# Peptides against a protein of PDB entry 4ASU, part 145

Target 1, 270 residues: chain A of PDB entry 4ASU
Amino acid sequence: ATLKDITRRLKSIKNIQKITKSMKMVAAAKYARAERELKPARVYGVGSLALYEKADIKTPEDKKKHLIIGVSSDRGLCGAIHSSVAKQMKSEAANLAAAGKEVKIIGVGDKIRSILHRTHSDQFLVTFKEVGRRPPTFGDASVIALELLNSGYEFDEGSIIFNRFRSVISYKTEEKPIFSLDTISSAESMSIYDDIDADVLRNYQEYSLANIIYYSLKESTTSEQSARMTAMDNASKNASEMIDKLTLTFNRTRQAVITKELIEIISGAA
Target 2, 83 residues: chain B of PDB entry 4ASU
Amino acid sequence: FTFASPTQVFFNSANVRQVDVPTQTGAFGILAAHVPTLQVLRPGLVVVHAEDGTTSKYFVSSGSVTVNADSSVQLLAEEAVTL

## One batch from the design tools (peptide; made by RFdiffusion4, then SolubleMPNN)

Design b2_p17_7_s2 (from b2_p17_7, 5 letters changed)
Fold by OpenDDE base, seed 3:
Structure b2_p17_7_s2 (fold): chain B 270 residues (1-270), chain C 83 residues (1-83), chain A 17 residues (1-17)
Amino acid sequence: as target 1 above (270 residues)
Amino acid sequence: as target 2 above (83 residues)
Amino acid sequence: EKEEEEKLEKELEELKK
């Protein structure tokens, strides 16, 4: 590499480092907010899931329509956030297919579709875009829930896959169940909840879905911002190391050029 | 007893004496060993009676309430404010 | 913004190599 090449590369990497440092700070700020907002959201969301745990809702094996909802965002540069969700989605889809289930996929965030489009395009129902630019609200979740319920796909059971926040340095991709109204209403374990009006149950289920989606979005957002912060920090460090390496190379190359020039002068080859 | 909105937690796995909730079918009081039920909230007043005799009032917009067989209760309001 | 982000992603990937 010529001195010019090295200099060009150095300049490029230095610019990248500036960008990554800036993005780290932005991610840190967003993370702090997300983490604060996750606390009540988690209580709320976990509370919504309590029924399914307590009632032990099960889907009969003869029911074959399964919906997979992957939750991430539109924004990249957050490490393995998107790929982790996609990986889990692929695994779940494959397992369900092997079991003879019909699988449809919904992506929350454009990155899911970006990753899975080539291999699972035919299984996608819809992708929700414009996710991740602002903190998710319950209204956002409600919109998604409504869209799902009105999609025309009458699933029996589903799963929502998202990254659960554990700590600033850790998240875990998790799956939570979603059930259709028919599945819930027909579940034997729900018998203890008898005398529930059908309309009430329908409305309840709508809230439940929105609640779970909201929860997943909050978990995902917190995980994403934390991961982005870490990713940008790592990128900045990598850039720093590369700058050091290239600087050394530059110095060595410069000396070699000087030496060569001196030899050429002495030899008269110039 | 858990009472929360998406943005605020009022009670988290707390022991309370009674919770009065406004539902679409009418307001009812949730006491210990209440029969399992699912209800949808209507806009109205939630009154929480603590074991120590303290009473707190809240206004909720909509949401759900779940009473489980194990006496656990999840009151999840879309919006809620203290009164 | 998306295009810029994609560009940056590529650059960062190259940096990791």
Scores: peptide ipSAE 0.199, ipTM 0.929, DockQ to the pose 0.773
Fold by OpenDDE base, seed 1:
Structure b2_p17_7_s2 (fold): chain B 270 residues (1-270), chain C 83 residues (1-83), chain A 17 residues (1-17)
Amino acid sequence: as target 1 above (270 residues)
Amino acid sequence: as target 2 above (83 residues)
Amino acid sequence: EKEEEEKLEKELEELKK
């Protein structure tokens, strides 16, 4: 209400604007790198998924265990990146539960756990933290894959949910299938590949899982950085608008004060 | 024929005459109309024979190779370098 | 760093009001 109050608020918002502008630039740099690294990663990941598409793997209806892997990060200020993944995870979990399936969840990135903790805490197997501070590597994906495979949870099928990068202004939450070794080995459509031994298939499956996780991480990272740029840009614009509004208020208030003082002088009021 | 690592693409849906791959069960050549198979790579040499007669050599660490019924091939190496 | 982000998120939310 006072000139001092308005001035204080103006200063605060201007500082915020500086921060958001800086963060936009940082996100832009990270996005540029992520986008470059996504190109080969996409070819690699899509190549890994080719088997499942071509073999048309089906899970028997009597199988009940379903795994959902949600992929995001630990970091905020990136628009709807986390909520989009979480929303689809919730939807999928609800649908599966309604169908009588057992659902377990893995979160890649702490934000997934943060969003789903209250409603789905009992369904979580593990949450992988420390995601998003550095670009994901194939080693990171391998660690996640290995931990999943060695967890002792014997899922039949599952899905990995992540944001696929479309453009600097667009991403789409996607779901890709994952299958257990048993499901793959027992699939009728895999009969054409029956010239392989069990050890080969097991090892192949391990690579496949690591590959898709890596792919999802690269897609997610690129989407996230792009979304963060947009979010920070929007924040900067919002700050600018607020500065303009407060500046107008300041000017009006100042004028009112001056007018009041003049009236007091003219009226002889102390 | 697709040949890629996580960080580099060497071939993307290309037509090649033959690809020799090192697998844990042994090295074999992938020709046209090869039977479907799945294999895991061992460290070794990949040799790509192009239709024009050119030959390219690569060293790979680990990974997988898939030959599908439609003759598509996905060679996915964890690490690969041109020789 | 997370704490800083949370603080900034709160401030940004206030800007939207």
Scores: peptide ipSAE 0.176, ipTM 0.919, DockQ to the pose 0.907
Fold by OpenDDE base, seed 4:
Structure b2_p17_7_s2 (fold): chain B 270 residues (1-270), chain C 83 residues (1-83), chain A 17 residues (1-17)
Amino acid sequence: as target 1 above (270 residues)
Amino acid sequence: as target 2 above (83 residues)
Amino acid sequence: EKEEEEKLEKELEELKK
């Protein structure tokens, strides 16, 4: 490699390092906010899921329509955040298909579509884009919930798959159930609940869906920002190491060039 | 008893004496051992009666309330403010 | 922004070789 080549590469890597360092700081700031906002969101979301856990709602085996909602974002450079969700979605889809279920997929975030489009294009109902630039709000979740409910796909049950935040260095891809109004209304375990007005139950289910989506978005966002922070830190370190290596190579090459030039001058071979 | 909005937690698995909630069908009080029920909140006043006799008031916009068989209660409001 | 991120991803992958 010529000195020019090495210099060009050094400049490029140094620029990359600056970018990754900057992105790390941005991710750190977003993470801090996300973590704060996750605390109440988790209580809220877990509270919404409590019914399903306590009632042990079961979907009859004859019900075949299953919806998978994958939650991530549009933004890359966050390690395995997207691939983890996609992997679990694929696994779930395969398991459901093996069980004779019809599977449809909703992607929250464009990255899900990017990963699954080739293999699961026919199963995609909709992909929600413009996720991840701003912290998710309950309004955002409500929009997603509403669009899902208005999609015309009459699922019996579903799975929402997202990354649950554990710590700054750990997340876990998890699945939570979603149920259609019909499934909830027909569930035997719901018999212990007083005669619930159909309209009330419908509204309740709408809130429940929005709540769960909101919760998943908050978990996902926190996980993503943490993962991005880590990824950018690693990238910065890798860049630093490469800079050091290239600098050494540059110095050696420079010395060799100088020596060669001197020899040419002395020998008159120029 | 859990009472939360998407952005704020007011009660988390707390023991309370009574919670008065505004529902679309009317206001009702949740006491110990209340029958399981699902309700949707209407904009209105939530009153939490603590075991120590203190009363806290909140205004909620919308949401849901769940009373489970195990006497756990989840009050989930889209928006809520302390009054 | 997406294009920039993709570019950066490619560059980072090259950095790992």
Scores: peptide ipSAE 0.184, ipTM 0.930, DockQ to the pose 0.908
Fold by OpenDDE base, seed 2:
Structure b2_p17_7_s2 (fold): chain B 270 residues (1-270), chain C 83 residues (1-83), chain A 17 residues (1-17)
Amino acid sequence: as target 1 above (270 residues)
Amino acid sequence: as target 2 above (83 residues)
Amino acid sequence: EKEEEEKLEKELEELKK
């Protein structure tokens, strides 16, 4: 490579490093906010799931419609955040299909659709876009819940798959159950909840769905911002190493050029 | 007893004497060993009676309340404020 | 913004080579 080529490459990598450093700082700020907001959201979300855990809701074998909701975002450059969710979605879909169940998919965030489009396009009901630019609100979750309930797909049970935040350097892809109103109403384990009005139960389930979606969004957002921060930090370090390497190459090449020019002058070569 | 909104936690697995909640079917008090039930909240006052006799009041907008067989209670409001 | 991220992603991939 010529000195000009090396210089051009150095300039490009230095610019990349500046961008990645900036993105790291932005991700760090968003992470800090997300982590603070996750604390109450986790209590709220876990509280919402308590009924299903305690009641041990079962879906009859004759009921075969299953909904998978994958939760991520529209934005990239966050390591394996999206691929982890998609991987578990694929696994779950395959297992359910093998069991003879009908599977439909909802993607929260465009990245899920991007990953699964070729292999699972026929199973998608809807993809929610414009996710990840701003912190998710309960209103956002309610909109998603409402759209799902009005989709016309009468699922029996489902799974919501998202990345649960563990620490600044760790997340885990998790799955939580969702149930239709009919499944809850007909569940034997719900018999201990006596004299529940049908309208009350319907409204309750609407809240439950919104609650778990909200929770999943908060977990996902925190995990994503943390992962992006790490990814951008790693990118910045890699860029730094490359800059050092190219700088050494530049210096060596420059010395060689100078030496060659001196030899040409001394020898009288044109 | 757990009482939370999406943005704030008021009680987390706490022991309380009684919780009065405003529901769409009417206000009712949740005592120890209350019959399992599911209810939806209406806008109104929540009153928490602590074991030490302290009473706390909250205003809630909407949400749900769950009383489980194991006596665990989840009060989940969309919005709630301390009074 | 999405286009910018995609561009950066490509550049970062080239950097890793």
Scores: peptide ipSAE 0.195, ipTM 0.929, DockQ to the pose 0.873

Design b2_p17_7_s3 (from b2_p17_7, 6 letters changed)
Fold by OpenDDE base, seed 4:
Structure b2_p17_7_s3 (fold): chain B 270 residues (1-270), chain C 83 residues (1-83), chain A 17 residues (1-17)
Amino acid sequence: as target 1 above (270 residues)
Amino acid sequence: as target 2 above (83 residues)
Amino acid sequence: MEEEEKELEKKLEELNK
């Protein structure tokens, strides 16, 4: 490699390092906010899921329509955040298909579509874009919930797949159930709630869906920002190491060039 | 008893004496051993009566309330403010 | 921003080779 080549590469890597360092700081700030906002969101979301856990709602085996909602974002550079969700979605879809279920997929965030479109294009109902630029709000979740309910796909049960935040260095891809109004209303375990007005139950289910989506978005966002922070830190470190190596190579090459020039001068003067 | 909005937690698995909740069909009081029920909140006043006799008031916009067989209660409001 | 991120991703991939 010529001195020019090394210099060009050094400049490029140094620029990358600056960008990754900056992105790390941005991710750190977003993470701090996300973590703070996740605390109440988790209580809220877990509270919404409590009914399903306590009632142990079961979907009859003869019901075949299953909806998979994958939650991530549009933004990359966050390690395995998107691939983890996609992997779980693929696994779930395959398992459901093997069980004779019809599977449809919704992607929250464009990255899910990017990963799954080639293999699961026919199963995609809708992809929600413009996710991840701003912290998710309950309004955002409500919009998603409403669009799902208005999609015309009459699912019996579903799975929402997202990354649950554990710590700054750890997340886990998890699945939570979603149920159609019909499934909830027909569940034997809901018999203790049978006196509930159908309109009330419908409205309740709408809130429940929005709540769960909101919760998943908050978990996903926190996980994503932490993962991005880590990814950018690693990238910065890798860049630093490469800069050091290239700098050494540059110095050696420069010395060799100088030596060669000196020899040529001496030989030409002879 | 859990009472939360998407952005704020007011009660988390707390023991309370009574919670008055505004629902679309009317306000009702949740007491100990209340029958399991699901309700939707209407905009209105939530009153939490603590075991120590203290009373807290909140305004909620919309949401849901769940009373489970185990007497656990989840009050989830879209928006809620302390009054 | 998305284009910049994609470009950065490519650059990072090149860096890791």
Scores: peptide ipSAE 0.197, ipTM 0.925, DockQ to the pose 0.889
Fold by OpenDDE base, seed 1:
Parts: sequence; structure tokens; C-alpha cells
Structure b2_p17_7_s3 (fold): chain B 270 residues (1-270), chain C 83 residues (1-83), chain A 17 residues (1-17)
Amino acid sequence: as target 1 above (270 residues)
Amino acid sequence: as target 2 above (83 residues)
Amino acid sequence: MEEEEKELEKKLEELNK
């Protein structure tokens, strides 16, 4: 490589490093906000899931329609955030199919569709785009919930798959159950709630779904921003190492050129 | 007793004497050992009676309330403000 | 922003090769 080639590459990498450093700072700011907003969202979301945990709602084995909701975003450069969700979705879909279940998929965020399009395109009901540019609101979750409920797909049971935030350096892909109105209404464990009006139960379920989706979005967002911050930091470090290596190469090459010129002068070679 | 909105937590696994909630079917008071029930909130006043006798008032929009068999209560409002 | 991110992603992939 000529000195000119090395210099060009150095300039390019330095520019990349500047960009990754800037993105790290932006991600850090978004992470800080997301973490603050996750605190109440977690209490809210976990509270919504409490019924299903305590009632131990079970879906009869003869029911075949299963819905998988994957939650991520439209934005890249966040490590394994999208691939982790997609991997678990794929695994779950395969297991359910092997068990003779009908599987449909909803993607929250365009990245899930991008990953699963080739293998699971026929199973997708809908993909929600424009996720990740702004912090998710309860309104956003409500829209998603409403569209799901009005989709005409009469699922029996489902799962929502998302990345749960643990710490700035850790997230875990998790699955939470979702149930249809019919499944909830027919559950034996719900008998203690028998004095509930059907309309009330329907409305309750709508809120429950919106709540769970909102919770998942907040967990996902916090995990994503943290992961992006880490990814950009790693990229910046890698760039730094490459700059150092190329600088050494440049110096060595320069010395070699000088030495060659000196030898030519001494030897009388032109 | 847990009382939260998507953006704010008012009570988190707290012990309270009584909670009055506005539901679509009517307002009712949740006491200790209340029978399990599910209700949907209507816009209105929530009153929390603490064990020490303190009363707190909140205005809520839509949402849900769950009373479980273990006497745990989850009050989840879309929007809530302290009065 | 998305286009910029995609471009950056490509550049980063090239750096990791």
C-alpha cells in the first residue's frame, strides 16, 4: 500500500470514529430518558400481567391458532437486539408448527420483518413501522392493540417477545403470554370472577393488551438504546485500534521509502 | 395495592385500608378480603384510605382494576393526577 | 437518519473484515 492509500484509509476511519462517538452520546442521552420512563412503565406492565399469572390461564390443547408478536424497532446499529427477538420468534414458530398449531406473526418494528421476510413472509399479518424514532407512548400501544384485535384473526393464545432491560450491559429476550377473550372467558380459573359482565371483560382485555404492548415497547426501547450505546463504543474502540495500526504502517512505509532513496543516492543509481 | 399510570406510580404493593374506584358499572369500595373482581374504570375520583387514616384523592381517566383472590389489587389508569 | 445509519452500518462492516 502506498503512503497515499494509507492516508486515505486513515482519514476514512477517523471520520467513522467521529460519527460513532457522536452516536454513542446520542444513544446515552436516549438511554437515560428511556430508563427513567421504564420505571413506572414496568410497574404498570407487570401489574397488568398479574392477573394472568395468578389466574394461571391455560389454553386447551385442541386450540390451534397462535399469535406471535415480536417487538423491536426500525433502527439498526444496536448489536443483537433485533436478531435476538427474531431468533426466539423463529424458534417459537417452529415449535408451534411442529405441534400442529397455526402460527401468525406480528412485527413491531421493520427490522423483524427484514430478518424474517424470506422464511416467514406468509405468516405475517402486519408489521408496524415507524418504531424507534421517538419514545413509544401509550397511544402508540393502544393503536397496535386495536389493530390486532380488529385484524380478524381469531387467535386462541399468543406470545409477545421482547428484550427486557436488566442493566446498561445486559438485556434478556423474554416471552409473555397473551390470551384471546374466548380463552380467558372459558378458563376454569376465571370462575372466581364469574360476576363479570361480558362487555366489561372485553374492555378489560383491550386494556390488558395495550398495557402489555406498552410495557414491551418500553423494555425494548431501553434495551435498544443501551445496546446501541455499547455498540457505538465498541465501534469507536475498534476504529481507534485500526488507526493505531495504520499509523504504524504509515511510519514504517515512510521510513522504507526514505531508506530506499538514500541507498539510491549512495549507490549513484538514479 | 398497586396504583399506577403508564408514566407515574402512586402506590406500589402498599397496604391500604380501602380504595374507592369509579367503574363503568358504578363506584365501589375495595376493602380487605374483597371478593375477586375485574372492572373497567370510568373517568372519576379514586379515593385511597391509608391504614393511618390518611385519605388521598386522585382523578383517573380510563383503565382497569383487578382484585385477586390473594387480596392483591392492581389499579391501572391510562391517566391519573393527584388532587 | 436512516440512510445515514445504513451507510454507517456498511462502513462498520467493512472495518470489521
Scores: peptide ipSAE 0.205, ipTM 0.916, DockQ to the pose 0.833
Fold by OpenDDE base, seed 3:
Structure b2_p17_7_s3 (fold): chain B 270 residues (1-270), chain C 83 residues (1-83), chain A 17 residues (1-17)
Amino acid sequence: as target 1 above (270 residues)
Amino acid sequence: as target 2 above (83 residues)
Amino acid sequence: MEEEEKELEKKLEELNK
């Protein structure tokens, strides 16, 4: 490589490093906010799931319609955030299909669709875009929940797949159950609950769905920002190492050029 | 007893004496060992009676309340403010 | 912003090759 080539590459990498450092800082700020907002959201969301856990809601095996909701975002550069969700979605879809279930998919965030489009395009009901630019609100979750409920797809049971935040350096892809109103209404385990008005149960389920979606969004967002921060940090470090290596190469090459010039002068070969 | 909104936690797995909630069917008092039930909140006042005798009041916009067989209660309000 | 991110992603991929 010529000195010019090395210099050009150095400039390019330095520019990348500046960008990655900047993105790291932005991600860090967003992460800090997300983490703060996740604390109450987790309590809220886990609370919403308590019924299903405590009531041990089971879906009859003869019910075939299953909904998979994958939660991520539209934005890249966050490590394995999207691929982890997609991988679990694929696995779940395959398992369900093998069990003779009908599987439909909802993607929250465009990246899910991007990954799964080729293999699962026919299973997608809807993809929600414009996720990840702003912190998710309960209103956002409600909109998603409403659209799902109004989609006309009468699923029997479902799963929501998202990245649960563990720490700044760790997340885990998790799955939580979603049940249809009919499944809840028909569940034997619900018999212990006092006479619940059908309208009340419907409204309750609507809230439950919105709550769970909201929770998943908050977990996902926090995980994503953390992962992005890490990814950008790693990129910055890699760039730094490359800059160092190229700088050494530059210096060596420069010395070689000088030496060559000296030899040419001495030898009269020029 | 858990009482939270999407943005704020008021009680997290706390022991309380009684919680009065505004439901669509009327005011509902949740006592210890209340029968399991599901209710939807209407806009109104939530009153939490702590074991120490402290009473706290909250205004909620909407939400849900779950009373489980194990006496755990989840009060999840869309919006809630301390009064 | 999305376009910039995509471009950066490509650059980073190239950098890691």
Scores: peptide ipSAE 0.211, ipTM 0.924, DockQ to the pose 0.832
Fold by OpenDDE base, seed 2:
Formats: structure tokens, sequence, C-alpha cells
Structure b2_p17_7_s3 (fold): chain B 270 residues (1-270), chain C 83 residues (1-83), chain A 17 residues (1-17)
């Protein structure tokens, strides 16, 4: 490589490093906010799941319709955030299909569709775009819940798959159950809940779904921002190492060029 | 007893004497060992009676309340403010 | 912003080769 080539490459890598450092700072700011907002959201979300955990709601074996909701975002450069969710979605879909169930998929965030489109296009009901630019609100979750309930797909049970935040350096892909109104109303374990009006139960289920979606969005957002921060930091470090290596190569090449020129001067003066 | 909105936690697994909630059927008082039930909140006042006799009042917009067989209670409001 | 991110992704992939 000529000195010019090395110089061009150095300039390019230095520019990349500046961009990755800037993106790290932006991700760090978004992460800090997301983590603060996740604290109450987690209490709220875990509270919303308490009924399903305690009532041990089971879907009858004759019911075969299953819905998978994958939660991520539209934005890349966040490590394995999207692929982790997609991987678990694929695994769950395969297991359900093997059990003879009908599987439909909803993607929250465009990246899920991008990953699964080729292999699971026929199973997709809807993909929600414009996720990840702004912090998710309860209103956003309500819109998703409403669209799901009005989609016309009469699922019996489902799974919401998202990345749960553990720490700035760790997340875990998890699955939580969702149930249809019919499944809840017909569940034997719900018999202990006396005289629940059908309208009340319907409204309750709508809130429950919105609550769970909101919770999943908050967990996903926090995990994503932390992962992006880490990814950009790693990219910046890698760029730094490459700059150092190329700088050494540049210096060596420059010395060789100078030496060659000196030899030519000395030999030509002869 | 857990009482939270999406953005704020008021009670987290706390022991309380009584919680009064606004439901579609009217004022609903949740006591210790209340029968399991599911209700939807209407806009109104939530009154929490602590074991020490302290009473706290809140305004809620909408949401849900769950009383489980194990006596755990989840009050989840879309919006809530301390009054 | 999406186009910028895609461009950056390409640049990072080239950097890692």
Amino acid sequence: as target 1 above (270 residues)
Amino acid sequence: as target 2 above (83 residues)
Amino acid sequence: MEEEEKELEKKLEELNK
C-alpha cells in the first residue's frame, strides 16, 4: 500500500471512530433515561402478570391457535438484540408447529420482520414500525394492544418475547404468556374469581395486554440502549487499535521511501 | 398490596389494612382475606388505610384491580396522583 | 438517520474484514 492509500484509510477510520464515540454518548444518555423509567414500569408489568402466574391459566389441548409477539425496534447497531429475539421466536414457532398448533407472528419493530421475512412471511399478521426513535409510552402500548385485539385473528394463547434488562452489560431474552378472553373465561382456575361480569373481564383483558406490551417495550428499550452503548464502545476501541497499527505501518513505509530516495540520490551522483 | 402506574410506584408488596377503589359497581373496599375478584377502575378516589392508621388518598383515571386467592392485590392505574 | 446507520454498518463491516 502506498503512503497515500494508508493516509486515506487512516482518515476513514478516524472518522468512523468519531461517529462511534458520538453514538456511544447518545446511547448512554438514552440508556440512563430508559433505566430510570424501567423501574416503575417493571413493578407495573410484573403486577400485570401476577394473575396469570397465580391462576395458572392453561389452554385446552383442542385449542390450536397460538400468537407470537416479538418485541425489538427499527434500529440497528445494538449487537445481538434483534437476533436473540428472532432466534427464540423461531424456536417457539418450530416447537408449536411440531405440536400441531397454528402459529401467527406479530413483530414490534421492523428488524424482526427483516430477519424472519424469508422463512416466516406467511405467518406474519402485522409489523409495527417506527419503534425505537422515542421512548415508548403507555399510549403506544395501547395502540398495539388495540390493533392486535381488532386484527380478527382469534388466537387461544400466545407468547410475548422480549429482552429483559439485567445490567448495563447483560440482558436475557424472555417469554411471557398472553391469553385470549375466551381462554381466560373458560379456564377452570378462574372459577375462584366470583361473578366476574363479561364486560368487566373484556376490559380487564385489554388493560392486561396493554400493560404487558408496555412492560416488554420498556425492558427491550433499556436492553437495546445498553447493548448499543457497548457495541459503539467496542467499535471505538477496535478503531483505535487499527489506527495505531496503520500509523506504525505509515511510519515504516515513510522511512523506507526516504531511504530509497537517499540511495537514489547517492547512486545518481555517481 | 401493589399500587402503581406506568410511571410511578406508590406501594410495592406492602401490608395495608384496607384499600377503597372506585369501580364500575361503586366503591369497593378490599380487606384482608377478601374473596378473589377482578375489577376495572373508574375515574375516582383511591383510599389506602395503613396498619398504623394513616390514610392516603389518590386520584386514578382508569385501570384494573386484582384480588388473588393468596390475598395479594394489584392496583394498576393508567394515571394516578397523590392527593 | 436510518441511511446514516446503514452506511455506518457497512463501514464497520469493512473495518472488521
Scores: peptide ipSAE 0.206, ipTM 0.923, DockQ to the pose 0.841

